# Designs tried in a protein design run: peptides against a protein of PDB entry 5H65. Part 86

Target 1, 294 residues: chain A of PDB entry 5H65
Amino acid sequence: QYLERTPLCAILKQKAPQQYRIRAKLRSYKPRRLFQSVKLHCPKCHLLQEVPHEGDLDIIFQDGATKTPDVKLQNTSLYDSKIWTTKNQKGRKVAVHFVKNNGILPLSNECLLLIEGGTLSEICKLSNKFNSVIPVRSGHEDLELLDLSAPFLIQGTIHHYGCKQCSSLRSIQNLNSLVDKTSWIPSSVAEALGIVPLQYVFVMTFTLDDGTGVLEAYLMDSDKFFQIPASEVLMDDDLQKSVDMIMDMFCPPGIKIDAYPWLECFIKSYNVTNGTDNQICYQIFDTTVAEDVI

## One batch from the design tools (peptide; aimed at target 1 W84 R92 F98 K125)

Design b2_p30_7 (made by RFdiffusion4)
Pose (drawn by RFdiffusion4):
Structure b2_p30_7 (pose): chain A 289 residues (1-273, 279-294), chain P 30 residues (1-30)
Amino acid sequence: QYLERTPLCAILKQKAPQQYRIRAKLRSYKPRRLFQSVKLHCPKCHLLQEVPHEGDLDIIFQDGATKTPDVKLQNTSLYDSKIWTTKNQKGRKVAVHFVKNNGILPLSNECLLLIEGGTLSEICKLSNKFNSVIPVRSGHEDLELLDLSAPFLIQGTIHHYGCKQCSSLRSIQNLNSLVDKTSWIPSSVAEALGIVPLQYVFVMTFTLDDGTGVLEAYLMDSDKFFQIPASEVLMDDDLQKSVDMIMDMFCPPGIKIDAYPWLECFIKSYNVTQICYQIFDTTVAEDVI
Amino acid sequence: SSTEEEELHNKRLEEYEDIVHDILKDSGAL
């Protein structure tokens, strides 16, 4: 009834901060390599960070495999422990600690594992069969998180990361403070270990063109615009294909802008200290499937 | 009731160790 759209030339003449409903074509976008759009964002210090690569994680887990699990930290009231020996793996030993709920192991889909000396591949397989996995190492008096450079919790396809700057790391026995040992809420796990969780976000720069003007608008969201979780997309081939197709739909490579579909959205202007723009309250996924 | 809870705990521990062992077997677990 009252759906009206503001041309870009009218927006460029106005001061910030304001909000606009617009319709424009996506002339171009960054990143050209879409996997680089997935960033980690700390809600406490507002820093943006890259997600560690497989090679970065492999280095951490292989380095963890050189250390011997400490027998003194095995079989507590919090967890049962099991050590596996290996062959042709530089004498590696793998410790898996099964976390108990009131002195009883829960079902595998509710059971959290702590693992010393495991590979990324093994941790990912364990994450499918069990509730979740925390990479750990034998500290002086207790089990401790392997490294904040690696995920503090792998749950399903989500690798949860914490902020190195904002976190004050606590040892594993502090998991006793969790209300139960079956729900394993990632934010609750992070609080018990003194970790400030990072948030996954899609970060992209859109160049919008409606024929009256041109404008750069940022995309920064976890799951609204695409209806694809940023937290899952780097570990899910289907979700990656969906992002590829949506961006190929709005901005196909090689063909002209005349043939592109229109992008209906809101944008908000703001002062940085020059005026910048950002997409908000917008989804392409409700009308596109 | 306490004996039934201990038997259930031991049964789940054996089942979990088997699951973990099968996952680790391809990586040279003994």

Design b2_p30_7_s1 (made by RFdiffusion4, then SolubleMPNN; from b2_p30_7, 13 letters changed)
Fold by OpenDDE base, seed 5:
Structure b2_p30_7_s1 (fold): chain B 294 residues (1-294), chain A 30 residues (1-30)
Amino acid sequence: as target 1 above (294 residues)
Amino acid sequence: SEEELKKLNEERLKEYEEIVHEILAPSGAL
């Protein structure tokens, strides 16, 4: 819909909810560090979560490696299995299950691995050689997802996470419901396993100033604002630099706001109640800034 | 044929085991 530009001073006087088109300068933004702005969002319960750090994942996979793969769960109609033992004092056992398509192993770039006892480093390396990897553990009757605190699917350099609150996990044999066991679409895998996938989002707070007033607006966006997927930015230095360049362009360090470029965006107002206090807040929506930069 | 598919599967499995073995370098295959 077409919206006329409204000055911030006028917006600040109006009741919520409303939608506005604005032209303002980005006085400041938070958080300043890009990695702090990338979060995981559940589309169902709307919880925001931190992206797990490498150290967090190391702990989860280390704990998983203390468990012994169940021999009874190896070599099913769904997958062929192989076990490795480490030569270190711990004697870690790693089971890798190669998922078959129509009774035969697909090409490596089409093949899903289920792994028990792998380290993060090993899993990441495997995800670069095969289509994707699912960290699993031996359950009572079947293989099960290792932990929703870890990725349920690693595909290339992308870690796919699920919502602990909203997911109702199903055993690995439910992957049999997938007609095509070569593409391994994350949403399809999630559906088969009863996982509500989390979405990578940029979460930022912008302080906007158009000379008539100052307004704080919230940004939650996955791939439209920067035209860069939040899911890829943490693993790609060039994408990180691109986001940094965009932010530096709109909010250049060491320069007065008078020299800042104008940002055009859409914002919506909404009411927030905190006890007895009613506050109007603002959120950026349907805005792309990259088109003005490229 | 079923036999040809079985052979293909065995060949691929062997190849994939080798790939995994290289990544799990400190590990011995069972």
Scores: peptide ipSAE 0.643, ipTM 0.918, DockQ to the pose 0.668
OpenDDE base, seeds 1, 2, 3, 4: peptide ipSAE 0.642, 0.642, 0.643, 0.643; ipTM 0.917, 0.918, 0.918, 0.917

Design b2_p30_7_s2 (made by RFdiffusion4, then SolubleMPNN; from b2_p30_7, 12 letters changed)
Fold by OpenDDE base, seed 5:
Structure b2_p30_7_s2 (fold): chain B 294 residues (1-294), chain A 30 residues (1-30)
Amino acid sequence: as target 1 above (294 residues)
Amino acid sequence: SEEKLKEENEKRLKEYEEIVHEILKPSGAL
């Protein structure tokens, strides 16, 4: 819907909720580091959480590697299994299950691996040779997802995470419900396994100034604002540079605000209650800034 | 035929095991 431009001074006097179109300068933003601005968001419970660090994942996979694969769960109608033993890591057992399509193994670029006892490094390497990897463990009657604190699906360089709060995990055999076992669409895998997938989002606070007033606006966006997916930016140096370039363009270091470019965006106001205090907050929505940059 | 499909499956499995083996080094296959 078309909105007329409203000066910040007028917005600051109005009650919430309302929507506005504004033209302002980006005086400052937080956090300054890109990796700190990328979060995981649940579309169901709206929880925001940090993207797990490599060190966190290493611990999870190390713990998983202490478990022995159950021989009874090998070689089902869903997958063919092979077990490896490491020489130097206290005889760590690694089980890899190659998921079949219609009773036969698909091509490597179509094949999903289920892995027990793999390290993060090994799993990442495998995800580059096969379509996808799911870290799993031996359950009582079936393979199960290892841990929702780790990715439930690694596809290429992308780690897909699920919401612990909203997910009701189902065993691996539920992948049988997928007619096509070659594409491995993350949402389909999540649905089959009872996972509510988390979304990568950019989370930032912008201080906006149009010369009539100053307000802080919250940004939570997955791919529209920068025209760069938040899901890919952490694993791609070029995308990181692009985001940094955009931010430096709007908020150049060492330059006075008078020389800053104008940012056009949509903001919505909303009420927040903190104890006895009622505060009006602002959120950026339906805004793309990269159209002139890309 | 079912036999041909089984043979193809075994061939692919062997290939995939080799790929995994290279990644899991210095692991031994069982």
Scores: peptide ipSAE 0.628, ipTM 0.909, DockQ to the pose 0.663
OpenDDE base, seeds 1, 2, 3, 4: peptide ipSAE 0.626, 0.627, 0.627, 0.627; ipTM 0.909, 0.909, 0.908, 0.909

Design b2_p30_7_s3 (made by RFdiffusion4, then SolubleMPNN; from b2_p30_7, 13 letters changed)
Fold by OpenDDE base, seed 4:
Structure b2_p30_7_s3 (fold): chain B 294 residues (1-294), chain A 30 residues (1-30)
Amino acid sequence: as target 1 above (294 residues)
Amino acid sequence: MEEKLKEENEKRLKEYEKIVHEILKPSGAL
């Protein structure tokens, strides 16, 4: 929709909720470090979560490795299985289940692995050789997802997470509902397993200044603002550099704000109640800035 | 035709097991 440009001084005097088109300079932003701005967002309950660190995942997978794979759950119509005993960790047992498509194993780049007892390092290496990996554990009657605190699907370098609050987990055999067992679309896998997938989002606060006033606006965006997926940025140095370049363009270090470029964006106002105090807050929406840099 | 599919499956399985073996560096298979 077409909106006329509104000066910040006028916006600051108006009641919420409203939508505005603005032209302002990015005086500052937080957090300054990109890795601190990437969060996980639930589209259902709207909780924001931190992306788990490698150390957190290591603990989860170590705990998972304390359980012995159930031999009764090996080699079903869905998958072919093999169990290894590692040389380290007093003979850790690792079960790998290769998921079949129409009764036969697909090509490696199409093959999903289910893994019991694997380390983060092993799982990551496997995800680079196969289509994707799901960390699992032996349940009473079937394989089950290991833990929603860990990725439910690792595809290439992307870790897909699910919401603990909103998910109602189903057993691994529910993957049989997928007609095509070669593409392994994360949303389809999530649906089959009863998972509400979390979305990677950039979360930032911008301080905007148009010379008439100063306003703080919240940014929560997955892939539109930078034209870079938040899901990929943490694992790709070039994408990180691109984001940094965009931010440096709009908020260059070491120079005065008078030399900053103008940023055109859309913001919406909304009311926030904190006890008896009512405050108007602002959020950036439907804005792409990458076109000015790329 | 079924026999050929089984043979292909076994061939792929052996290949994949080799890939996993190199990653896990196991002391033995169970």
Scores: peptide ipSAE 0.635, ipTM 0.919, DockQ to the pose 0.577
OpenDDE base, seeds 1, 2, 3, 5: peptide ipSAE 0.634, 0.635, 0.635, 0.634; ipTM 0.918, 0.918, 0.918, 0.918

Design b2_p30_7_s4 (made by RFdiffusion4, then SolubleMPNN; from b2_p30_7, 12 letters changed)
Fold by OpenDDE base, seed 5:
Structure b2_p30_7_s4 (fold): chain B 294 residues (1-294), chain A 30 residues (1-30)
Amino acid sequence: as target 1 above (294 residues)
Amino acid sequence: EKKKLEELNKKRLKEYEEIVHEILEPSGAL
């Protein structure tokens, strides 16, 4: 659908909801730090939450390591198991379960590991040697996901999280429903385990100025705006630099706004009610800025 | 064929255990 450009002064006078195409300068944005802009979003309940920090994960995995793996849950039709006792860490027991495909172990780059008692560092190292890792614990009758506060799946450098509110967790044996146990698609794993996967999103507030008016617009986007996935940016310094460069280009520090480049984007207005006060808010949608930078 | 697959599985398991061992016990010899 083609929208004509509308000046901000005209938009500010109109009732919501409406959609607009605008051309404006990015006067300022919040938050200024990229790591603060990356959040997790639930597609069902629409809750936004912070990406867990390394320290938070360390605590979760440390707590998990205090539990002893149940010997009765080892070596099922789904996986082959091995237990290690660490020498230097108070005799910590680590159980690793290697998931089989059609009754045999696949290649390492195809193999999913289930791990009990591993540290974050160990799990991350393992995820680089195998296809993926799921942190688990011994349940009553089966292995279970350790904690939805931690990743349910670590694949390469990507941590996949699930929504605590919307998920209804199922035991690990439900992975048997996957015909192909070599690809380990995050959405398929989530479905098998009853997890509603969270989406990484960029969350920012832009102050836009076209010379006729000033408007604050909210950005919530996974991969379109920067043409960089929010899921990868936290673990890739080059991607972080790229986002920073884009933001610095549109909002250069120490320079007057008159010299700022023009940003073209789509915004939608919507009504927000806070008690007795009705406010019109704006959200950026269907906008890619990277193409304008190249 | 079944025997060959079992042998392959054993070989892979041993290899994977070694990989895990190196990560869990980096200062230890196999």
Scores: peptide ipSAE 0.656, ipTM 0.928, DockQ to the pose 0.571
OpenDDE base, seeds 1, 2, 3, 4: peptide ipSAE 0.654, 0.654, 0.654, 0.654; ipTM 0.924, 0.924, 0.924, 0.924

Design b2_p30_8 (made by RFdiffusion4)
Pose (drawn by RFdiffusion4):
Structure b2_p30_8 (pose): chain A 289 residues (1-273, 279-294), chain P 30 residues (1-30)
Amino acid sequence: QYLERTPLCAILKQKAPQQYRIRAKLRSYKPRRLFQSVKLHCPKCHLLQEVPHEGDLDIIFQDGATKTPDVKLQNTSLYDSKIWTTKNQKGRKVAVHFVKNNGILPLSNECLLLIEGGTLSEICKLSNKFNSVIPVRSGHEDLELLDLSAPFLIQGTIHHYGCKQCSSLRSIQNLNSLVDKTSWIPSSVAEALGIVPLQYVFVMTFTLDDGTGVLEAYLMDSDKFFQIPASEVLMDDDLQKSVDMIMDMFCPPGIKIDAYPWLECFIKSYNVTQICYQIFDTTVAEDVI
Amino acid sequence: SSTDLNDTRFDEYTDLVYEILNSDGKILPP
């Protein structure tokens, strides 16, 4: 009834901060390599970070495999422990600690594992069969998180990361403070270990063109715009294909802008200290499948 | 009853974890 759209030339003449409903074509976008759009964002210090690569994580887990699990830290009231020996793996030993709920192991889909000396591949397989996995190492008096460079919790396809700057790391026995040992809410796990969780976000720069003007608008969201969770997309081939197809739909490579579909959206202007723009309250996924 | 249940689940989980870890045949059985 009162759906009206503001041309880009009118927006460029106005001061910030304001909000606009617009319709424009996606002339171009960055990143050209779409996997680089997935960033980690700390809600406490507002820093933006890269997600560690497989090679980075492999280095951490292999380095963890050189250390011997400490027998003194095995079989507590919090967890049962089991050590596996290996062959042809530089004498590696793998410790899996099964976390109990009131002195009883829960079902595998509710059971959290702590693992010393495991590979990324093994941890990912364990995450399918069990509720979740925390990579750990034998500290002086207690089990401790392996490294904040690696995920503090792997749950399903989500690798949860914490902020190195904002976190004050606590040892594993502090998991006793969790209300139960079956729900394993990631924010609750992070609080018990003194970790400030990072948030996954898609970060992209859109060049919008409606024929009256041209404008650069940022995309920064976790799951609203594509209806694809940024927290799952790097570990899910189907969700990656969906992002590829949506961006190929709005901005196909090689063909002209005349043939592109229109992008209906809101944008908000703001002062940085020059005026910048950002997409908000917008989803392409409600009308596109 | 609770101890028997915990021990049974521990054995089941250790077998299951062994199968996951030993996918390349390099993990030794207990």

Design b2_p30_8_s1 (made by RFdiffusion4, then SolubleMPNN; from b2_p30_8, 13 letters changed)
Fold by OpenDDE base, seed 5:
Structure b2_p30_8_s1 (fold): chain B 294 residues (1-294), chain A 30 residues (1-30)
Amino acid sequence: as target 1 above (294 residues)
Amino acid sequence: SDEELNKKRFEEYSEEVYEILNEDGLVLKP
């Protein structure tokens, strides 16, 4: 859709909600660190969550490793299983379940692993060797997802998370509903397991200045604004550098705003109630500021 | 046969997993 450009001074005087096309300079933005701007968003309940840190995941998987795999749950029609025992003081048991397609194991790059007792490091290595990995635990009658605080699916370098509030977890045998057990599309896996998948999003606040006025605009975007997926940026140094370069281009450090480039974007206004006060806020939408990097 | 293929892949994949798990030589091979 096309909108005429509106100066910020005019926008600041208007009631919400409205949509605008603007041309402004990016005076400043927050957070300054990229890792702080990447969040997980639930499309259903709209909660924003922090992406778990490696340390958080280590704890979860350590706790999981204290549990003994149930031998009764090994080797079903869905998967073939093998278990290993460590020599260390903990005596950790690791069970790996290789998911079959139509009764036979697919190629390694097509094969899903279910793992009990694995460390984050091991799981990550396995996810690079095979198609994907699901951290699981032995439930009462079936394998179950280990913890929604950890990824429900690790595919390559991407960690897929689910919403604790909106998900109604089902046992692993529900993967049988997937006719093709070789592609392992995250959304399909999530659906089979009763998971509402979270979306990686960039969350930032821009201070915009067009010389007529100053406005703060909120950005929540998954892959359009930078043309870089938020889901991949945390695991890719080159993508991180690309985002940093884009931000440095629009908001260069150490120079006056007069030298900043102009940014064209769409913003929408909306009303927010803060106690007894009515506040108008602004959000960036349908805006791309960089060419495709991927 | 499918059964033979499955067995072959299981053994192969198990070995690959074992190599990852046993990088420090602290895993018992069943």
Scores: peptide ipSAE 0.684, ipTM 0.959, DockQ to the pose 0.850
OpenDDE base, seeds 1, 2, 3, 4: peptide ipSAE 0.684, 0.682, 0.683, 0.683; ipTM 0.959, 0.959, 0.959, 0.959

Design b2_p30_8_s2 (made by RFdiffusion4, then SolubleMPNN; from b2_p30_8, 12 letters changed)
Fold by OpenDDE base, seed 5:
Structure b2_p30_8_s2 (fold): chain B 294 residues (1-294), chain A 30 residues (1-30)
Amino acid sequence: as target 1 above (294 residues)
Amino acid sequence: SDEELNKKRFEEYSKLVHEILNEDGLVLPP
């Protein structure tokens, strides 16, 4: 949809909600570090949360490793199982369940692993050899997802997370509802297990200046703004460099704003109530600033 | 047969997992 360009000074005088097309310079942005700008967003409850750090995951998997796999849950119609024992880690047991397709194990690049007692390092290594990995634990009657604070699915280098608030977890046997047990589409896995998947998003605040006025605009975007998926950027150095280059282009360090390039974008205004104060805020939407790299 | 294929793949995949886990000192049960 076409919107005429509106100067910031005019926008600042108008009531919300409204949509605008603007041309402005990026005076500054926060956070400065890309890692800090990537969050997880629930599409249902709209909660924003931090992407768990490796240290957080290590703790979760360490705790999981203190539990012994239930022998009664091994080797079902859904999966074939094998158990390993460590020599030097107080006899830590690792159970790996290889999920079958129509009663037969698929090719390794199609095979889903369910793992009990694995470390983050082991799980990551396994995800590089097989299609995907789900960290699980032995429940009362079935395997269950280990913890929604950890990924419910690791596929390649991508960690898929679920919303603790919105998810109603179902046992692992619900994967039987999937007709095709070779592709392991994250959304399908999530649906089968009662998980509301979280979305990786870039979360940033831009200070925009067009010479007539200055306003702050909020950016929450998954893949459109940079044409780089937020879900992949943390695991790819080249993508990180690309984002950094884009930001440096629009907001170059050590240079006066007069030399900054113009940024064209769409913003929407909205009302926010903070106590007795009514404030108008702005959000960037439907904007692409970089060449399509997807 | 399907059973033979499944067995073969299970053994192969178990070996792959074993190789990864052995880096952390894991061993197969007797």
Scores: peptide ipSAE 0.646, ipTM 0.932, DockQ to the pose 0.717
OpenDDE base, seeds 1, 2, 3, 4: peptide ipSAE 0.646, 0.645, 0.645, 0.645; ipTM 0.932, 0.932, 0.932, 0.933

Design b2_p30_8_s3 (made by RFdiffusion4, then SolubleMPNN; from b2_p30_8, 12 letters changed)
Fold by OpenDDE base, seed 1:
Structure b2_p30_8_s3 (fold): chain B 294 residues (1-294), chain A 30 residues (1-30)
Amino acid sequence: as target 1 above (294 residues)
Amino acid sequence: SDEELNKKRFEEYSELVYEILNEDGLVLPE
């Protein structure tokens, strides 16, 4: 794991793949806006996708609300159901299914809700009162996940997403396979429903300069670099401020690069083929800024 | 009994959901 420090000028002359320890200044980074740097990554197919915006989710849930809950799917051994009707022009039907544990509803903070016809706002509010919420729809024989374009699980303030490409969705009754229906671990829920969960990641490009050379390094990290989970940062103002402060520390506005702090980090080189051109790219790995700032 | 407890919780949770759904007074009375 130990690597000697290598100057950037030397690295730039070497073939890939290799691993390096470097000491450099962060000349610049992109994107500048934090919300643009948070992506969803599939650990299986490795695709990156944008985190859906509130407006995107609103559309999905509005579309879902146009569907009527099937009364035949109410009140199973897995859940007890209640349905409400709105008095608006559309007459929206909202069905909520409270998932039982061993035939009995658990405490509210342990209880999973399955919801048909709910809005994003309602679902988010419900997730604050109960353990978690899954947006669902009535299938032919069972409840089914509403849409992988929306969260498959909302737990607290965290929206859990699944990969459309890699997931093979199973009906909601497969939650019966979970012995403990009170904790609702996202990975367990995903497994039961045939979902490959996506991972929140920070995705940024760093321009690093150690005075001998300049190179761009790619950062894709979930929680190590900033010691802040990418899954939580979008929903927490304090965490956002913390990340911004860190970046401002490395790239202080209004001062020359000579005054920037030094960053110690690990980078790995790799080959990329773009058409007829082969290039060497670099990626940051196994780096924590809190420990590496000097 | 378990059945009684379940019923109690169902009623309680239903009320909680109703309060959220009906914040704008758009839910029809039960």
Scores: peptide ipSAE 0.695, ipTM 0.965, DockQ to the pose 0.830
OpenDDE base, seeds 2, 3, 4, 5: peptide ipSAE 0.694, 0.691, 0.695, 0.695; ipTM 0.965, 0.965, 0.965, 0.965

Design b2_p30_8_s4 (made by RFdiffusion4, then SolubleMPNN; from b2_p30_8, 15 letters changed)
Fold by OpenDDE base, seed 3:
Structure b2_p30_8_s4 (fold): chain B 294 residues (1-294), chain A 30 residues (1-30)
Amino acid sequence: as target 1 above (294 residues)
Amino acid sequence: SLEEENKKRFEEYSKEVLEILNEKGLVLPP
């Protein structure tokens, strides 16, 4: 939609909700560190949560490794299984279940692994050799997802998480509902297992200044603003550098704001009630930063 | 046959998994 450019001073005087097109300089932004700006967002309950750190995952998988795979749950119509025992790790048992498609194992790049007792390192290595990995545990009658505090699906270098509040977990055999067991789309896997998938988002607050006024705008975006997926940035150094370069371009350190480039974006205003106080907030939407800075 | 193909893939995949697990000192199942 075409909107006429509106100066910030005019916007600041208007009631919400409204949509605007603006041209402003990025005076400052928070948080300053990229890893702090990447969050997980539930599309259903709208909860924002931190992306688990490697240390957090290590603990979860270590705990999972204390459990013994149930031999009765191995080798079903859904998967073929193999189990190993460690020699030097107090006899840790690792069970890997290779998911079949139409009764036979697919190609490695199409194959989903279910793993019991694996470490984060092992799981990550496996996810690079196979299509994807689901950390699981032996339930009473079936394999079950290990823990929603850990990824429910690791595909390549991407960790997919589910919402603890909104998910109603179903057992692994529900993967049978998927007609094609070679294309493991995260949303399809989530649906089969009763998981509400979380979305990776960049969450930032921009202080915008166009010379007529100053406005704080909220950014919650998955992949449009930077043209970089929030889901991939934490695991890719080059993508991190790219985001940093973009932010440094719009808000260069040690330089006066007069020399900053102009940022064109869309913002929407909305009302927020906090007790008896009503305030107007602003959010950036439908905006992609241009590579060419004017 | 499909069964033979499945068996071959299972053996291959098991080998690949074992290579990863052996980095931590695993033993082969009996």
Scores: peptide ipSAE 0.626, ipTM 0.932, DockQ to the pose 0.707
OpenDDE base, seeds 1, 2, 4, 5: peptide ipSAE 0.625, 0.624, 0.626, 0.625; ipTM 0.932, 0.930, 0.932, 0.932

